Peptides against a protein of PDB entry 1LOE. Designs and how they scored, part 11

Target 1, 181 residues: chain A of PDB entry 1LOE
Amino acid sequence: TETTSFSITKFGPDQQNLIFQGDGYTTKERLTLTKAVRNTVGRALYSSPIHIWDSKTGNVANFVTSFTFVIDAPNSYNVADGFTFFIAPVDTKPQTGGGYLGVFNSKDYDKTSQTVAVEFDTFYNTAWDPSNGDRHIGIDVNSIKSINTKSWKLQNGKEANVVIAFNAATNVLTVSLTYPN
Target 2, 181 residues: chain A of PDB entry 1LOE as posed
Amino acid sequence: TETTSFSITKFGPDQQNLIFQGDGYTTKERLTLTKAVRNTVGRALYSSPIHIWDSKTGNVANFVTSFTFVIDAPNSYNVADGFTFFIAPVDTKPQTGGGYLGVFNSKDYDKTSQTVAVEFDTFYNTAWDPSNGDRHIGIDVNSIKSINTKSWALQNGKEANVVIAFNAATNVLTVSLTYPN

## One batch from the design tools (peptide; made by RFdiffusion4, then SolubleMPNN)

Design b2_p17_4_s2
Fold by OpenDDE base, seed 5:
Structure b2_p17_4_s2 (fold): chain B 181 residues (1-181), chain A 17 residues (1-17)
Amino acid sequence: as target 1 above (181 residues)
Amino acid sequence: ATYTLSATVDLKEVFPA
């Protein structure tokens, strides 16, 4: 059994354990994915490959990820598409932007995508999002169309604390988002 | 405010050997 862990409290311009893609960058000790402009995709990858499961033994890893994010839209009524935390192959490249969040290319299940994502979706896309039109948290497996969602009220400019955990014994992925204030 | 969401995911299927 192998355990890998890392922690980043301050993001520097030469962050050694991150690979930046597209418009992703660091500023003011924060990771910034986009500049709140249209048609941009920014991604940041953990630089070291992780072993999700062992094909020899069949053992699947448990994992927990925690982070804090801020969505700061210039206009709370006119926000972008949101963002994702995702797991994908080591050679992953930015995918379709906009409603696909730079991670997926289809609303149909596509096993070749090999991507699991947690989305924090701030824009309603009629073709695949929950019909109530709410901003939402979603769990996405090989498709931008979530296998499950939860309505979520964005607090613009406020810090949200997120915990994402996977239990290998149950195959359950759990997401928790908290606004402490 | 706290929001919680869960789903079953088969990682072996998503990331085949």
Scores: peptide ipSAE 0.728, ipTM 0.968, DockQ to the pose 0.923
Fold by OpenDDE base, seed 2:
Structure b2_p17_4_s2 (fold): chain B 181 residues (1-181), chain A 17 residues (1-17)
Amino acid sequence: as target 1 above (181 residues)
Amino acid sequence: ATYTLSATVDLKEVFPA
């Protein structure tokens, strides 16, 4: 049995267990993925590779991750695309295509991307997002087009508590987002 | 407010050996 665990309560300016990509940085003890400008991508990777499943035994890891995030989107005419929590190969690089949340590079399913992502999507991309145009939570498997989505009402500037859990026995990934107040 | 979402994901398929 193998277990990996980490916790980051405050993000420091020299966070050694994170690899920053693109415009990702820390400020005021928070991880900030982008600046409030157009066409920026920022990512942060946990610096140590994790073993998702063992090809010799067939065992797949269970995992639970939790985090808190804040999104500032005070208007509807000037908003970013949102962000993802994602799992990808160790050599993963930021992707710059608009609307792809920094993790995908096309609108089509691509098995070679080897990416599982939970998206918190604040911008309606008519080509792949749910047609109701709602801001949404999505589960993405090798595609920006989510395999499932849930409409989500963003509370601007408020902290959202997220829990993402994977049950290896059922292969079910579960996402919970809570605004405490 | 709480939002919950689930989906089946085959990690062996996504991350082949």
Scores: peptide ipSAE 0.770, ipTM 0.972, DockQ to the pose 0.936
Fold by OpenDDE base, seed 1:
Structure b2_p17_4_s2 (fold): chain B 181 residues (1-181), chain A 17 residues (1-17)
Amino acid sequence: as target 1 above (181 residues)
Amino acid sequence: ATYTLSATVDLKEVFPA
C-alpha cells in the first residue's frame, strides 16, 4: 500500500510543487485562478504525478482532499463561471474556457478526456446545466455535463471549506462544501 | 450552511491501464 500526501497552507511566489497554466498565479499567499475578467483560464497542477490505481493488482486508491476557496466577484448578481478541482493525465493542458471551466471541451461523454472534476459552477449554461438554473456543485466525468449536481448558494467573498473523498470499495465520490459562518 | 453531493465514479474506466 502506497500513501501520498501533501499540504499547502500558504501559497508562495516560488511554489515549486505547482505547475501554473494560463492566468494562474499566487498573490498574498493565495492561489489565484482568474481576475473576474472575460476570456481567462487559470489552472494549477500538482507537479508530482499520483497513482490512482494499480493495473497489476486492480487496487484503486482511496483519497481525501480538502481546501478552502473564495469567489470574490465584482457583481454578486452576475458571476461567471466558477472553477473546478480535477484529476487528469500528467500532460494535461488547458481546455475550453468559459462554461467549460478550462477543463472540458464537450457536453458529450468523451473517454479520451480522461478527466474527473468537481465543479463549483456559478453560471447557468442552458445546453448542459441543471434546468432549474441554480448555481451548483457538480461531479463531472469526461464531460462538462455533470453526472450529478447539488444546488448551491454562493456566498460572494466568503470562505468555503471543501472536502472531497473517494471510497474505492464503493467507487463513491463525495463532496462536502461548508460555509462555517 | 453545508452542501453534500455524491456520485459513483469508475476510475479504472476513466484512467485505463
Scores: peptide ipSAE 0.710, ipTM 0.966, DockQ to the pose 0.921
Fold by OpenDDE base, seed 4:
Structure b2_p17_4_s2 (fold): chain B 181 residues (1-181), chain A 17 residues (1-17)
Amino acid sequence: as target 1 above (181 residues)
Amino acid sequence: ATYTLSATVDLKEVFPA
């Protein structure tokens, strides 16, 4: 099987390996997905397509991606919806905003979505989020309703290091989020 | 603090040929 890995540690104004959609842009070596206003969707796509699997051989790719993110809200108790890291077809376009995080359109499984996402969800949507109301990390497959979640304590303004890995031998997607300090 | 989450995902199902 093939292995694809990449890491994004900082962003520049002339970042050439990103395709911006909506309100996404770079500033101060950071990728900013949205401004602090409601009903905005910002996305950035990695410009180099990843071959997920080979239909001729049946081989599925392993992949590892790492990045650092910061959620910096003026009020730590009143934040927006969060964001996702996602994999979708190369011609993907922004989807429903708000609680759907610009990536999905339904809480029902929709195979036509062809989207796998890791969500870092900071807003409780009663219709699909875990009933405990916790901010959470989720793994989403063709639905905003996660197939698995993990309660997560947001550290406002702090850098979180994320590693997302897929093991093709086991079909296991693993997410790790670390606040170093 | 470290948080870990995993799930089984069938990429062939999600991204059919």
Scores: peptide ipSAE 0.683, ipTM 0.963, DockQ to the pose 0.916

Design b2_p17_4_s4
Fold by OpenDDE base, seed 5:
Structure b2_p17_4_s4 (fold): chain B 181 residues (1-181), chain A 17 residues (1-17)
Amino acid sequence: as target 1 above (181 residues)
Amino acid sequence: MTYTLSATVDLKEVFPA
């Protein structure tokens, strides 16, 4: 088997292993996706392509990623749309902003999207989000309409520790989000 | 507080050869 790994503990102003798109940038050793203004899309891509499965052998990769994020909204009761961790083709470009999180363009399944995402969704979009209106974690496959969701209470300004794992033997993607305090 | 979520995803279908 082949293994690819990387770790970023501090984000520099000229981070060589990231490709910045839209409003994404680094400041104070942190990755910032947006400037907390409407209709902005910021993305950061790992600069090296990842081989997710082998068409010659049919083998699918296992993967685990972990990161810490902070949503620090000026008003904890009036936040933006949230963000995603996503996997997409190497030539991916920013997609529709707002509720589509810069990653999708449709609530209907679109195979041409070729995108898997984990969303941390802080804004209720009535057209596709769970009807209870809760902020939520979602797993998205070729659509902004999640195939599964979990209600989540945002702790504004607090660090959330995330682990995302894919088990190739079972095809199960698992997301864990922890607020230590 | 910990939140856990899972789903089945067919990566071969999402990313065809």
Scores: peptide ipSAE 0.715, ipTM 0.968, DockQ to the pose 0.915
Fold by OpenDDE base, seed 4:
Structure b2_p17_4_s4 (fold): chain B 181 residues (1-181), chain A 17 residues (1-17)
Amino acid sequence: as target 1 above (181 residues)
Amino acid sequence: MTYTLSATVDLKEVFPA
């Protein structure tokens, strides 16, 4: 099997391995997806496409990705919709904003979406989010309605370390989020 | 604090040839 690895320790304004969509940009060595305004979508794509599986051999790739994020909300009790890590076709474009996080267009399963996402959802959408109303981590497959979720307590302004791993032998996608402090 | 979440995902189904 082939392995592709990349690491970005600091984000610069001339970052060559990122494709920015919508309101996404870099500043102060950080990637900023949105401004603090309503109904904006910001996305960043890794510029080098990855091969998920080989149709000739049937082999599916294992992968592990890690990143750190910070949500800085002026009011910890009044935050936006959250954000998403996602895997989608190379020609992907921004989708519906707001509760759809710029990645999906429906709560119904749509195979044409061809999108797997990990959501860090800070806003409760009654139509598809867990009924307990908690902010949550979700795994989304071709729908904004997660196939699985876990309640998550946002620590405003704190760095969260995320690891997302896929095991091809079991088809299990695992997400871990840690607040080290 | 650590949060862990897992799910089964068929990537061949999501991304067909």
Scores: peptide ipSAE 0.680, ipTM 0.964, DockQ to the pose 0.909
Fold by OpenDDE base, seed 1:
Structure b2_p17_4_s4 (fold): chain B 181 residues (1-181), chain A 17 residues (1-17)
Amino acid sequence: as target 1 above (181 residues)
Amino acid sequence: MTYTLSATVDLKEVFPA
């Protein structure tokens, strides 16, 4: 089977395999999506298209992606809105910011969105988030309203390790987040 | 601490040919 692999251990100002959108940029060898200010949307896209499935054979790709992230909020009790890892069409553009995390526009299912996302959501939006009000990890399909969520305690300023895996035989997407410290 | 969740996603439906 065909395999596409890449890794980025350091982010530089001339990172050629990333397309920056909005307020996304690199600093101190890290990818920064947003500053701690309101109404900012920053996105970074892998510059080369990936093949998710073959329309001729019907075969769907398995994939595993991993990354680390840090949320460093000035006020640990007031953190908004989080961020997302997403898969979308090659011509994707920034969508609604704030609680929509720059990748969605509605809590209603919209097949034209063609977006799958894993959200790391630090702000409770009463209109679509789990009713317990917890910060959470979510799996989103064509909607900011997650199809499944897991309560998550943010460790402000600490590095989290994330693994996202898709099993094509079962159509199961699995997310794991670990704070090793 | 490790957090894990899963969901069924039909990628063919999300990204039709």
Scores: peptide ipSAE 0.696, ipTM 0.966, DockQ to the pose 0.909
Fold by OpenDDE base, seed 2:
Structure b2_p17_4_s4 (fold): chain B 181 residues (1-181), chain A 17 residues (1-17)
Amino acid sequence: as target 1 above (181 residues)
Amino acid sequence: MTYTLSATVDLKEVFPA
């Protein structure tokens, strides 16, 4: 039995408990994954490895994470792909393929990726996104093709509060996104 | 406005021993 917790209310320039990858950086006490330019990928990893489950006991961790994000998408035709919250092996590296949100590298399921992600997807990729073309929240398991999605109306430049919870007893991952104002 | 989404994820399968 163990518990790991952390909280970052303000992101500093030398955030010690984060490992930045690609173009990820902090500014104005916020974590910024990418600049407003094409072909950019940025990631930030929690610096301490987390024990997801114990192979000896079979016990799987429950977890809850929350964060606030802002997406600036001033128009619908010139937007980035969005971002993910993800869990991946400690040696995970940024993936640069367009549309794969920096965590996947193909449109196909790949169990070797060992990645669970919650995507906040702002760009419609015909090959794998829901056919309605809506911006959406998705739950991704080893694939950019989400196992479930929810249409989501982005409030441009507004703070969204996210809660992601995993119940080990049921294996249910739950995502909640709220615009409080 | 609140959006909710859930799915079953087997972490043992995703992250095998």
Scores: peptide ipSAE 0.755, ipTM 0.972, DockQ to the pose 0.925

## One batch from the design tools (peptide; made by RFdiffusion4, then SolubleMPNN)

Design b2_p18_1_s1 (from b2_p18_1, 6 letters changed)
Fold by OpenDDE base, seed 2:
Structure b2_p18_1_s1 (fold): chain B 181 residues (1-181), chain A 18 residues (1-18)
Amino acid sequence: as target 1 above (181 residues)
Amino acid sequence: SMPDYVRLGFSATTNDAL
């Protein structure tokens, strides 16, 4: 819907300086990724780079992050397209909009993307989304087509608390989403 | 290949159909 907005209301663990891309902007209360208009891409990056790969040791860094997001859609049935948390090269720029969520350009695996995303996908794209049509959380590695998905019940206008943890030793990315109360 | 340095971020989109 043209009136859907996506916002991040809490950042964690520490407030960071942000690099805004596309239509993303911030107020004291929230980071707004999209305005209530059609055909937009909004992104925001934590300005501080993370040294995630140590070429000397071959080790990948662990990390844990948390945030709270809100989706506001006057029409709860038509919510497009979703939002993502992503990990990308420091010079990353907005990618294809719509169902590609501004982070990918293809459903085909592209190693050169070097991007991993946790999608909170609110719109069913028949070409790559789970066939049950459920809104879902997905893990995306170099492709908009998720390697793993889990159905997720959107609570329109409610704050969702998210925790994302990466364990380098096990190479496991863990995602949790809760709606308090 | 994985880059040495990355940034974390958020992204959201809308489309023309909705």
Scores: peptide ipSAE 0.649, ipTM 0.899, DockQ to the pose 0.638
Fold by OpenDDE base, seed 3:
Structure b2_p18_1_s1 (fold): chain B 181 residues (1-181), chain A 18 residues (1-18)
Amino acid sequence: as target 1 above (181 residues)
Amino acid sequence: SMPDYVRLGFSATTNDAL
């Protein structure tokens, strides 16, 4: 079997193991995905490709990832779309459609995107988001329309801890989010 | 299905409401 692991505890200005796309950048040891302006997209990819499928053996990789994020949204009326953690083909490029979090471009299922995302969605899009209008965590497979969602109460400016795990044997993706403080 | 190799990343967008 093959194992790949990496950790970035502090983001530096010369982060060689990240590919920045759109307006993504690092500042004050944080990865900042968007500027505080309208209609922007920002992304950052780990530069090294990850081997998740072995066509010779048929083995699919398990993975666990953890990260901490902060969202500053002092009011719920004027709020951005949120952000995603995503897995995509190595040549993935930012998507510019509104509400698609820079990852997707349609609510229709499109297997050609070959993209899986965990969204932390702070903006209600009536066309595809849960009808209750809650901010939510979603699992997105080849579409911005989540296959599963759970309401999530954003704590403004507070650090949230996230763990995402994929079990290849069960084909189950799990997401946990906590506010320790 | 997924390719043999992928990249992991983060992505965010702003909208007209901001």
Scores: peptide ipSAE 0.634, ipTM 0.901, DockQ to the pose 0.859
Fold by OpenDDE base, seed 5:
Structure b2_p18_1_s1 (fold): chain B 181 residues (1-181), chain A 18 residues (1-18)
Amino acid sequence: as target 1 above (181 residues)
Amino acid sequence: SMPDYVRLGFSATTNDAL
């Protein structure tokens, strides 16, 4: 009857301009990616493009971003499908739903995707997720099958603070997640 | 190849299971 909703609570009247896709929308208090309805995809993009690579000079940009998200699941033991932060071409559109998180279309590496994602995956997909079945944070490069994962304990209904940083010099993406006490 | 410009974004999904 009722299913999981995903939102970002730091968004409000002073939020950056957003492009809403699928079921995503905003209020004065929060960005809501999905309501508690089944079989949906909700996305929101920062409207301003990032000059991540200069094809003439070869320079690659650094970035740091932070956000606070909340997962509200009526059933804490059945939470689907997940939430993701992603980096994609400026004309990116919603991709395959469900376990593909609206960001990818295959577990096979597809360079034409040109998409990097940090997934906060709450639902086990046997075809590509870590075999232990744990909810996890994953780094995805042109595929829903993560190149690296770390187990993560979901706190239903609680605010999770996330910091994501990319260092171009070292080609390292770092992710931190904390639940404040 | 990588594009010169990208957008940052958020995405979430639900499936058709109850």
Scores: peptide ipSAE 0.666, ipTM 0.908, DockQ to the pose 0.642
Fold by OpenDDE base, seed 4:
Structure b2_p18_1_s1 (fold): chain B 181 residues (1-181), chain A 18 residues (1-18)
Amino acid sequence: as target 1 above (181 residues)
Amino acid sequence: SMPDYVRLGFSATTNDAL
């Protein structure tokens, strides 16, 4: 069977303390979310909470984060299921695996999830993914069914540099992905 | 809406169909 591993080789300029969930672990060189094995969920959280919403003033914080990820698959035409950056409540736990990417439990909007994710989806799920079947980057708000998607060409084994920025004033989430090599 | 405090994280999955 074909399997896929997902790793983060760079996740910020500063050393971060991580909370590992599922099969996620780290070495000096990389954070490995999944090994090339079947039916796994791997997560890692930055341990430091972010005060993103001030309920008293109503202010929402800006943030920018960057990381570099690598997907390694024996066959670049058979890659599952995907990799996700997410923002969730501090007590977030692994959710449904497979096509739900360990982050969501439904394609229906569920405000109680309180989770926003940027998915790098490598596996087509006909029930909610874009009908063109392309691998894609998606913005997910309280649902695995993305509110916006853009086709993305996976470069197997190559480092992808990602920058994710949220501008509170404009309520715009920006995702940039580049393969420098 | 989002909670007051959040954590950032990464997640990845594989399925049993491969």
Scores: peptide ipSAE 0.654, ipTM 0.907, DockQ to the pose 0.656

Design b2_p18_1_s2 (from b2_p18_1, 5 letters changed)
Fold by OpenDDE base, seed 5:
Structure b2_p18_1_s2 (fold): chain B 181 residues (1-181), chain A 18 residues (1-18)
Amino acid sequence: as target 1 above (181 residues)
Amino acid sequence: SFPDYVRLGFSATTNDAL
C-alpha cells in the first residue's frame, strides 16, 4: 500500500520492558509502532513508572532520554500522520488517531489530559498546525495544538537521532534531532 | 494538576486518506 510505517530502532541505552498498545510491537532489533496500513494507532510505553512530581514537597524531577526513529514512507509526498514521544499518567490508553497522533483528543487546552508530547508531525492539519504547512517538531501540552514548533526536513528511510531533556529548575524542555548519515 | 507518577512512551498513527 501507500501507507507509512513508523519505527523506533533504538529507544534507550539498555533493553527496556515495554507495554504495547494498539498495533505496536517489537522484535529483537526494532519497535514498530505502525505497519503500512490505514487508520491505525500504535503505542509503546516504558513499563516502569517515573516519579516526576512530588505532590507533598512540590519537587519536579529532571530527565533525559534518547532514541532513534525511522520513517518508511512508500510515497514521500504523502506521509501521515506522524509520531510522538509523550509523558502521560501511568494508566494512559490510546487516544484519538489520525492527526491527534493517538495521544490527544482536542485542539483546545484540556488539563484533564495531563499529557505532554514532543510531536514529529509529518502531516498538515489545517485546524491547528503552523500555517506554512511544513513538517515540524512540536511541543504539546494538554492539546494537539503545539505551544512551540520548528520546521524539520524528513529524510525518508533514514535514522534520526533524538535527545529530549527536561530541566525542572528552569522548566525548559529541550529537543534535538540529527541525521548522522 | 499533573500526576505524581507517569509513564514515557511512543505513539504513531496513520489515517484513512493514505
Scores: peptide ipSAE 0.667, ipTM 0.908, DockQ to the pose 0.655
Fold by OpenDDE base, seed 4:
Structure b2_p18_1_s2 (fold): chain B 181 residues (1-181), chain A 18 residues (1-18)
Amino acid sequence: as target 1 above (181 residues)
Amino acid sequence: SFPDYVRLGFSATTNDAL
């Protein structure tokens, strides 16, 4: 089986109200996006909108976010499909599941998506993923086909600490992932 | 182009394979 559960055990120092979509839910200690069952989509949104773009001045906001995730896979060698942190319009809804990670609908660039994602992709999709077949971190802009990727070694059942930062002055999105234990 | 306001979120999926 390729079923995998995805959880967020820490998602910021401040309590956040969440909007749950699909199979996503939370306990006091954990945000669970999916259970180890087939054909699921689970999402959770921070309820507070972020003013990221000022259309009048053209100014773009800086932001830094951090979270800790855990992937629990019954089989460490067969893990699907992955999870992502994303930035999307306030009325965003679950999109195509499976390899599209519930965030996108196409491998072709679609400006109407208005979605940027950092994917932690555990399943190789021949049509768009890096040809080396590695699990990877990817930066996705309006497409499931990443504009940039980096191989990533999954530690099954271990907490991964992630920091994602956007610097508006340099227009650089930085992703840091560590397994402290 | 990007919206003035956005939401941040998490998403995860599993496929229909055994």
Scores: peptide ipSAE 0.666, ipTM 0.912, DockQ to the pose 0.656
Fold by OpenDDE base, seed 2:
Structure b2_p18_1_s2 (fold): chain B 181 residues (1-181), chain A 18 residues (1-18)
Amino acid sequence: as target 1 above (181 residues)
Amino acid sequence: SFPDYVRLGFSATTNDAL
């Protein structure tokens, strides 16, 4: 599994202004978050801050985002650790690696994290992941332990199209993942 | 509480079990 990589495809350096963290980098075709090596954390942030909450009115903004990712692993039975889309404070920095996906530091709820993530988790961590051991999509709020999960069948090397939408009126986060033919 | 301003991002990790 040392050759496992996680990438956002069709993502060139001219597409968005990015802040690269850890081992993340871009080519003309993709954002590569991890290379084929062990013990890496790769992140990339959209540089433009988003005004997600208006403290004067209490209003929370709606948003919809979409992207395409690919996981490439030589052995489908051992793919670690996973990929996330996350929302965090503007000064966010890489957090704990491995099963914490570079986004969290604990399975205990910590409101000071101020971080929400949609995880595409490829590795079973017995301490917090769903007991069935399935690869899964999870919604993480201030903790690596997901508040909700759904089993997800990884198609190794295939492009997964993702849409993530937040509806402030209903306080519902929706995640859709498809593998087009 | 949640901050007024946030950034969106992507993250991925590998570990020493690979």
Scores: peptide ipSAE 0.654, ipTM 0.905, DockQ to the pose 0.656
Fold by OpenDDE base, seed 3:
Structure b2_p18_1_s2 (fold): chain B 181 residues (1-181), chain A 18 residues (1-18)
Amino acid sequence: as target 1 above (181 residues)
Amino acid sequence: SFPDYVRLGFSATTNDAL
């Protein structure tokens, strides 16, 4: 058995346990992934690799992640892509393809990506997003085209609490989003 | 599907519509 646990309550300007990619940075104790400009990518990785799979024994780790986010999108017509929580190989690099949230580069399944993401998607991409056009939470496995989605009503500027849990025994990933205020 | 070791992270993008 092996357990890894970490917590970051405040993000500092010299956050040594994060790897910033693209325009990701910290300011005022917040992690900011993108600048308020068009066509940007920003990412932040926890610096320590996580042992989630033991190829020798076949054991897969359970995990629980919780975080709080705020999205400011007062105009529904002009909105960014949203963001993801993702799990990827240690050498993962930001992807620049539009609409792929900086994580993927295709709507086609690509096992070589070895990336799973939970997307909080605020922009409707006709080619792969749910046809109802709703803002949504999605589970993405090696593709920006989600294997499952659920409509999500964004509360502009409000803090959302998220809990993501993976149960290895059942192979089920659960996502909970609440607005406590 | 996964390697033995991974990194966890957050990612976001903006687009032309912003």
Scores: peptide ipSAE 0.641, ipTM 0.906, DockQ to the pose 0.855

